# Peptides against a protein of PDB entry 3JWR, part 349

Target 1, 323 residues: chain A of PDB entry 3JWR
Amino acid sequence: TRELQSLAAAVVPSAQTLKITDFSFSDFELSDLETALCTIRMFTDLNLVQNFQMKHEVLCRWILSVKKNYRKNVAYHNWRHAFNTAQCMFAALKAGKIQNKLTDLEILALLIAALSHDLDHRGVNNSYIQRSEHPLAQLYCHSIMEHHHFDQCLMILNSPGNQILSGLSIEEYKTTLKIIKQAILATDLALYIKRRGEFFELIRKNQFNLEDPHQKELFLAMLMTACDLSAITKPWPIQQRIAELVATEFFDQGDRERKELNIEPTDLMNREKKNKIPSMQVGFIDAICLQLYEALTHVSEDCFPLLDGCRKNRQKWQALAEQ
Target 2, 298 residues: chain A of PDB entry 3JWR as posed
Amino acid sequence: TRELQSLAAAVVPSAQTLKITDFSFSDFELSDLETALCTIRMFTDLNLVQNFQMKHEVLCRWILSVKKNYRKNVAYHNWRHAFNTAQCMFAALKAGKIQNKLTDLEILALLIAALSHDLDHRGVNNSYIQRSEHPLAQLYCHSIMEHHHFDQCLMILNSPGNQILSGLSIEEYKTTLKIIKQAILATDLALYIKRRGEFFELIRKNQFNLEDPHQKELFLAMLMTACDLSAITKPWPIQQRIAELVATEFWEQGDQVGFIDFVCTQLYEALTHVSEDCFPLLDGCRKNRQKWQALAEQ

## One batch from the design tools (peptide; made by RFdiffusion4, then SolubleMPNN)

Design b2_p27_8_s2 (from b2_p27_8, 17 letters changed)
Fold by OpenDDE base, seed 4:
Structure b2_p27_8_s2 (fold): chain B 323 residues (1-323), chain A 27 residues (1-27)
Amino acid sequence: as target 1 above (323 residues)
Amino acid sequence: SEAAQQQIEAQKQALADLFAERVALLP
């Protein structure tokens, strides 16, 4: 396609020029082409292109294929969300210095997973999919969408001209797919809630050890969640704008719940209760986000900007909730 | 070797096929 030709021929700017190492990064001003260029830079600067012998055209095609398999009519869970998740992963690896704690295969898997973790998202949560008796709910009992996202990811990775993993050995390939699957499934917030206690306890007891395979897996899951939720850490103007996108999508679901399922939506998805957004954001930060970014910062102090951003946004949301 | 690479690709395909069954069930 012309898009592929344009991307493959384009000069890829430096990570410094693109500001993709910054935790404060925003994609709002970027074109789709620029987001693809940023993605190429992430793969390159993490040495993934070199270490796994990726062909430039294949990587370009893969990126465009991933982007194409996000829906444009979904307000939040679209390509830009996946891209921002991947950018946060890149920033955590580079600026947060987590790269030095992980293998190249783990880094490869995390970046692919971050970009792929919401593929073909429909703008509705697992609860809606289940309650609406959607065909996907027949395939999976739990983490319905996350299983679908992984299936889409695998489909793309194995599609002609998109095989960015062709340079891997069979063992590397198996390992990478295992980690990708685990990472995508970990983005189910319900699984995060179930597993986070173990992670926090290991940190609290000073028993956390990345050399332990189980603890490594647990850490990768927590890191994925930290990147997936990273909108809450962004500078306030960016946070507000993203919160509007999230609210739009949630309200659209709530409207569908009323119309299609004949149920009253929860406050989070109820357009009539939009005035509760600030207090709900405070609750979300307290219940889900703060401890995660505290624990992540404990693993790597250079991740502090995520925690600091989360704390600052809590104050901003609290101030709005008090009006 | 080329033969070794072909075997690796065949094994990758076999692994992919394990998941393809689920993908085929998707609407």
Scores: peptide ipSAE 0.027, ipTM 0.537, DockQ to the pose 0.012
Fold by OpenDDE base, seed 5:
Structure b2_p27_8_s2 (fold): chain B 323 residues (1-323), chain A 27 residues (1-27)
Amino acid sequence: as target 1 above (323 residues)
Amino acid sequence: SEAAQQQIEAQKQALADLFAERVALLP
């Protein structure tokens, strides 16, 4: 396609020029082409292209295929969300100095997972999928959408001309896919809630050890969640704008719940309760986000900007909730 | 107090459970 030709022929700017190492990064001003260029740079600067002998055209096609498999009519869970998740992963690996704590296969898997973790997202949560008796709910009992996202990821990775993992050995390939699956499934917040206690206790007791395979897996899961939720850490103007996108998507679901399922939506998805957004954001930060970024910062102090951003946004949301 | 702290943690967990239903939809 013309898009592929343009991308493959383009000079990829440096990570510094693209500012993709910044935790404060915003994609709002970027074109789709620029997001793809950023993605190429992430793969390159993490040495993934070199280490796994990726063909440039194949990588370009894969990126465009991933992008294409996000829906344009979804307010938040679109390509830009996946891209921002991957950018936060990149920043955490580079600026946050987590790269040196992980293997190349783990890094490869995390980046692919971050980009792929919401593939074909429909702008509705697992509860909606279940309650609507969607066919996907018959295939999977838990983490319905995350299983679907992984399935889509696999389909793309195995599609002709998109096989960015073709340079891997069979064992490396299997390992990578295992980690990708685990990472995508970890973005189910229900799983995060179930698992986070173990992680926090390991940190609290100073018993956290990345050389332990189980703890490594746990850490990768927590890191994925930290990147997935990273919008809450962004500079306030960016955070507000993203919160509007999320609210839009939630309200769209709530409207569908009323219309299609004849149920009253929860306050979080109720358009009539938009005045509760600030207080709900404070609650979300306190219940879900703060401890995660505290723990991540304990693993790597260079991740502090995520924690600091989260704290600052809590203050901003609290101030709005008091008006 | 320990009891107050436990209530805070329980409240956080309850909020977390509410947000857990927002899988894949949280900013």
Scores: peptide ipSAE 0.020, ipTM 0.435, DockQ to the pose 0.168; fails the geometry check
Fold by OpenDDE base, seed 3:
Structure b2_p27_8_s2 (fold): chain B 323 residues (1-323), chain A 27 residues (1-27)
Amino acid sequence: as target 1 above (323 residues)
Amino acid sequence: SEAAQQQIEAQKQALADLFAERVALLP
């Protein structure tokens, strides 16, 4: 395609020029081509292209294929969300110094997982999928959409011209897929809530050890969530705009719940309760976000900008909730 | 390995049968 030719022939700007190492990064001003260029830079600067012998054209095709498999009619869970998740992962690895704590295979898996974690997202949560008796709900009991996202990821990775993992040994390939699956599944907030207590307790007791395989897996899961939720850490103007996209998607689900399922939506998804958004954001930050970014910052102090951003946005949302 | 490739193809077919829309790929 012309798009592939243009991408493959383009000079990829430096990470410095693209500002993709910044935790404050915004994609709002970027074209789709520029987001793809940023993604190439992430793979390159993490040494993934070199270490795993990726062909440039194959990587370009894979990126564009991943992008193409996000729906354009979904307000938030689209390519830009996946791209921002991957950018936060890149920033956490580079600026946050987490790269030095992980293997190349783990880094490879995390970046692929971040880009792929919401593939073919339909703008509705697992609860809606389950309640609507969607065919996917018959395949999986829990983490329905996350299993679907992984299935989509696997299909792309194994498709002709998109096989960015072809340079891996069979053992490396198996390991990478295992980590990708675990990382994508970890983006189910229900699983996060279930597992986070163990992580926080290890941190609190100063017993956290990345050399332990179980703790490594736990950390990768927490890191995925931290990147997936990273919109809450962004500078206030960016956070506010992203929160509007999230609200739009949630309200669209709520409207569908009323129309299609004949049920009253929760406050989070109820358009009539839009005035509750600030207080709900405070609640979300307190219940889900703050302790995660605190714990992550304990693992690597260079991740502090995520925590600081989350704290600042809490204050902003609290001020709005008091009006 | 041939076994790994066969497993991948079987999985692709199973997924293709389950989903109305196939993955959109670039040529």
Scores: peptide ipSAE 0.021, ipTM 0.548, DockQ to the pose 0.014
Fold by OpenDDE base, seed 2:
Structure b2_p27_8_s2 (fold): chain B 323 residues (1-323), chain A 27 residues (1-27)
Amino acid sequence: as target 1 above (323 residues)
Amino acid sequence: SEAAQQQIEAQKQALADLFAERVALLP
């Protein structure tokens, strides 16, 4: 395609020029082409292209294929969300110095997972999918959409001209796919809630050890969640704009719940309760986000900007809630 | 390797059989 040719021939700017190492990064001013260029730079600067012998054209096609499989009519869970998740992962790996704690296969898997973790998202949560008796709900009992995202990811990876993992050995390939699956499934917030207590206790007791395979898996899951939720850490103007996108998508679901399911939506998804957004954001930060970024900062102190951003945004939301 | 490619193709086919909705790919 012309798009592929354009991307493959383009000069890829440095990470410094693209500012993709910054935790404060915003994609708002970037074109789709520029987001693809940023993604190429992430793979290159993490040494993934070199270490796994990726062909440039294949990587370009894969990126564009991933992007194409995000829906344009979804307010938040679209390509830009996936891209921002991946950018936060890149920043955490580089600026947050987590790269030094992980293997190349783990890094490869995390980056692919971050870009792929919401593929074909429909702008509705697992509860809606289940209650609407969607065909996907027949395949999986829990984490329905996350399983679908992984399946979509695997289909793309295995498609002609998109096989960015073709340079891996059989064992490396199997390991990478396992980690990708675990990472994508970990983005189900329900699983985060279930598992986070173990992680926080390990940190509290100073027993956390990345050399333990189970603890490594747990850490990767927590890191994925930290990147997935990273909008809450952004500078306030960016946070506000993203919060509006999230609210739009949630309200769209709530409207569908009324129309299609004949149910009253929860406050989070109720358009009539939009005035509760600030207080709900404070509650979300306190219940979900703060402890995660505190624990992540304990593992790597260079991730402090994420925690600091989260704290600052809590103050901003609290001030709005008091008006 | 050929073995890795065969495994990829097998997985691809298995997924294709499971899902009615196929991914959109660039040629």
Scores: peptide ipSAE 0.021, ipTM 0.601, DockQ to the pose 0.013

Design b2_p27_8_s3 (from b2_p27_8, 15 letters changed)
Fold by OpenDDE base, seed 4:
Structure b2_p27_8_s3 (fold): chain B 323 residues (1-323), chain A 27 residues (1-27)
Amino acid sequence: as target 1 above (323 residues)
Amino acid sequence: SAAAQAAIEAAKAALAALFAERVATLP
């Protein structure tokens, strides 16, 4: 396609020029082409292109295929969310120095997973999919959308001209897919809540060891969640704008819950409860985010900007909740 | 204090429980 030709022929700017190593990164001013260029740079600077012998055209096609399989009519869970998740992963790996703690296959898997983790997201949660008796709810009992996201990811990876993993051995390929699957499934926040206690306890007891395969898997899951939720860490103007996108999508679901399911939505999904957003954001930060970024910072102190950003945004939301 | 820390942990756990129900309803 013309888009592929344009991307494949484009000069890819440096990570410094693109600011993709910054935890404060914003995509708001970037074109779709620029987001694709950023993504190429992430693969290149993580040595994934070289180490796994990726053809440039194949990588370009794969990126565009992933982008195409996000919906444009979804307010938050779109290509830009996936791109920002991947950018946070890149920043955590580089600036956060987590790269040195992981294998090349783990890094490859995490970057693919971050970009792919919400493929074909419909702007509604698993509960809505289940309650609406959507066809996807017949395929899976739990983590319905995350299984679907992985299926879409696998479909793209195996599609002609998109096979960025073709340079891997059979064993490397299997390992990579296993990690991708685990990472995408880990973005189900219900699974995060189930598993985070084990991670936090290991950290608290100073028993956390990345050489343990189970603890490694647990860490990768926590890192995925940390990147997925990273909007909460962004500079306040960025955080506010993203929170508006999230609220828009949640209110759209709530409106559909009223119309299609004849139920009153929860406060989080209720447009009439917009005034509760600041207090709900404080609650979300306290219940979900703070301990995660504290624990991540314990594993790698260079991830502190994520924790600091989260704390600063908590203060800002609290100030609004008191008005 | 240990009591203050326990109260914070209990409050976080209570909030987590409230949010766990909401998380099931999150996209």
Scores: peptide ipSAE 0.010, ipTM 0.320, DockQ to the pose 0.171; fails the geometry check
Fold by OpenDDE base, seed 1:
Structure b2_p27_8_s3 (fold): chain B 323 residues (1-323), chain A 27 residues (1-27)
Amino acid sequence: as target 1 above (323 residues)
Amino acid sequence: SAAAQAAIEAAKAALAALFAERVATLP
């Protein structure tokens, strides 16, 4: 189509021009075309296009297909969230120097997973899907939406003209899909909470070893979560605006919970309790984010900007909570 | 149950149709 033709013919700016290596990156001023150009640049600069013999048109179509399979009527869990997750992954790989610790297949899988991890997100959490008795809740017992996201990812990867993995051997393809699945499933915060203790303990004991296959898998899961939550690390004006998008989506769910399920929403999803957002953000940072970015920074010191950003935003949210 | 299985198949079909529509409408 016209969008594909425009994208495929466009000159892709450098990563420097696009600022996609910056942990402080913002997509707010970018057009959809520019986000697609950024995505092409990520694949190119990670050597994925060359190493896996991706056709430019196929990559362009795949990117547009992924973008098209995010919903526009969802306030936060849309293409821009997936794009920002992928950009943080790219920045962590490049500026954070994690690229040198991973295989090309792991990098390929992580980038695909980051872009795909919320495909067809409905703006509601797994608890809502389960309580609403949605058909998806019959397909999967745990991590309902994350399984669905992976299923959508797989459908796109196998769709005619979108087969960016066609240059892989059968074994590479299987390995890549395995890692993609694990990475997408890892974005379920319930799984993060379950697994993070093992990761933090390995770091604390100085026993962390990426040559161990289990520890590698664990690290990839933690890295995915770190990128998925990376809005909390952004410069304050960006963080605040993203927090408003998250709150909008959560309040929309809470409104639906009242209307459709006749339940009182939790404070996080209750529009009437918006004044608690600052304190809830502090709690979220302390309970979920800080230790993760500390541990990530221990693995690679060049990831410190994520930790520093998280700490700075904690101070900002705390100051608002005290007003 | 047979009803649950039918619901699963219907859900899969609906999702596949939605996906196909989205891909077909790529500009």
Scores: peptide ipSAE 0.056, ipTM 0.729, DockQ to the pose 0.016; fails the geometry check
Fold by OpenDDE base, seed 5:
Structure b2_p27_8_s3 (fold): chain B 323 residues (1-323), chain A 27 residues (1-27)
Amino acid sequence: as target 1 above (323 residues)
Amino acid sequence: SAAAQAAIEAAKAALAALFAERVATLP
C-alpha cells in the first residue's frame, strides 16, 4: 500500500524527460519507482488511459502487481527485462511510427503483453522445464513457459483492484485477450523460427499487407520478438552488460542441468565455455536477429536504429571472437 | 488419466496460491 500510495501521488514526467522514446534507452540508472512512472507514461502517451477509461489508481496497482510477479533472484528474465521490452515496444510505436499502422486495441494488447510476457520466469528454458518433469510440463506440451506467462497475466488482469480493462466492452476485452495471448506465445523463439519464413517472404515479394488479418497477426508476433530481443540492438556498453546477465542465467541453468539432471549442458549454458560467448553472439545475430530487424525496417524505415544497433554489435562481438 | 488430471489440478492450485500471496503482499 505504501508503494502504491507513492506511485499514485507522484508526478509523471514527460516521455522526453524519461527518454522512453529513444531506442538507445537504458534502465540501469532507474529506480523501481521510476520504471513504474515510465510505464504510466507509456500508457498515457499511447492514449490508452483516455481511450479505455483507466482509473489512475488501478493502473498503478496493476503495474506494481506485474512488477511483483517477476522474480528478483533471476539474473535476466526479471521485471527489468519486461520493462525494457515494453520500452522498445513504445519506442517502435512512437519513434518507429508503427502506432499509425495498428488499432488502439492492438497497441493496448502489445503493451500489456510486453510487460507481462515473462511473468514468473524461473531462469530456465522450456527444455529444462520439460526434462525436469516440472508441474508446468504437465499443463502444457509446447511453449510451456509462455503459456504460464499468459496465465499469470490473465490472473493479474482479473484480480480485484488490477482490472485495467474494466472500461472495455465484452467484445473488446475478448479481442484484447486474444491478441495478448498470441503476442506472449510469439516470444517462444521456437515459434518465431517456424513462422519468420512466411513474414520474410511476404516482405521480399512486396506482398506484405497489414489489412490482411493473418498478416497482421504475423506482424504482431514479429514485432513482439523484435522487442524481446532488443538488447542486441542497444549501444555496446549496454549490450555487453545485458549479455553478461543472460550468460549468468544460462550458466546457472547449465550448472543445474549437471547437478539435477546429470546432463552435460550445451555450449551456450556451459560455464566452462564462456570464451565461446563472442562467437555464439555472432551466430545468434546472423541466425536470428539481422533478418528480423531488416524486415521490420522495411515495414517502417524509422525502426532503422534497431537494425543499425544490431549490425554495430555484430562487429563488436566479431572483433572479440577473433582475439 | 485420473492421475494426470489430479496432477494438473494440483499444479493449478499451487500456482494460484503463489499468485494470491504475491498480490496480497503488495506494499
Scores: peptide ipSAE 0.021, ipTM 0.637, DockQ to the pose 0.016; fails the geometry check
Fold by OpenDDE base, seed 3:
Structure b2_p27_8_s3 (fold): chain B 323 residues (1-323), chain A 27 residues (1-27)
Amino acid sequence: as target 1 above (323 residues)
Amino acid sequence: SAAAQAAIEAAKAALAALFAERVATLP
């Protein structure tokens, strides 16, 4: 396509020029082409292109295919969310110095997973899918959408001209797919809530060891969540704007819950409860976010900007909740 | 149950059709 030709022929700016190592990064000013260029730079600067012998055109096609398989009519869970998740992963790996703690296959898997983790997202959560008796709810009992996202990821990876993993051995390919699946499934916040206690306890006891395969898997899951939720860490103007997108999508779900399911939405999904957003954000930060970024910062102190951003946004939301 | 199995097979067929459509539209 013309889009592929344009992307493949474009000069890819440096990570410094693109600011993709910054935890404060915003994509709002970027064109779709620029987001694709940023993504190429992430693969290149993580040595993934070189180490796994990726063809430039195949990588470009894969990126565009991933982007195309996000829905444009979804307010938050779209290509820009996936791109921002991947950018946070890149920043955590580079600026947060996590790259040195992981294998190349783990890094490859995490970047693919971050970009793919919400593929074909419909703007509704697992609870809605389950309650609506959607065909996906017949296939999977738990993490319904995350299984679907992985299926979409696998479909793209195996599609002609999109096979960015073709340079891997069979064993490397199997390992990479395993990690991708685990990472995408880990973005189910319900699974995060179930598993995070083990991670925090290992950190608290100073027993955390990335050389342990189980603890490595646990860390990758926590890192995925930290990147997926990273909007909460952004500079306040960016945080506010993203929170509006999230609220828009949640309210759209709530409207559908009323119309399609005849259910009164929860406060989080209820457009009439917009005034509760600040207090709900404080609650979300306290219940979900703070301990995660504290623990991540304990693993790598260079991830502190994520924790600091989360704390600052908590203060801002608290101030709004008190008005 | 037989009904549950039929529903699963129908869902798999629907997803397979969706995937085929997506592949046809990939760049």
Scores: peptide ipSAE 0.020, ipTM 0.632, DockQ to the pose 0.016

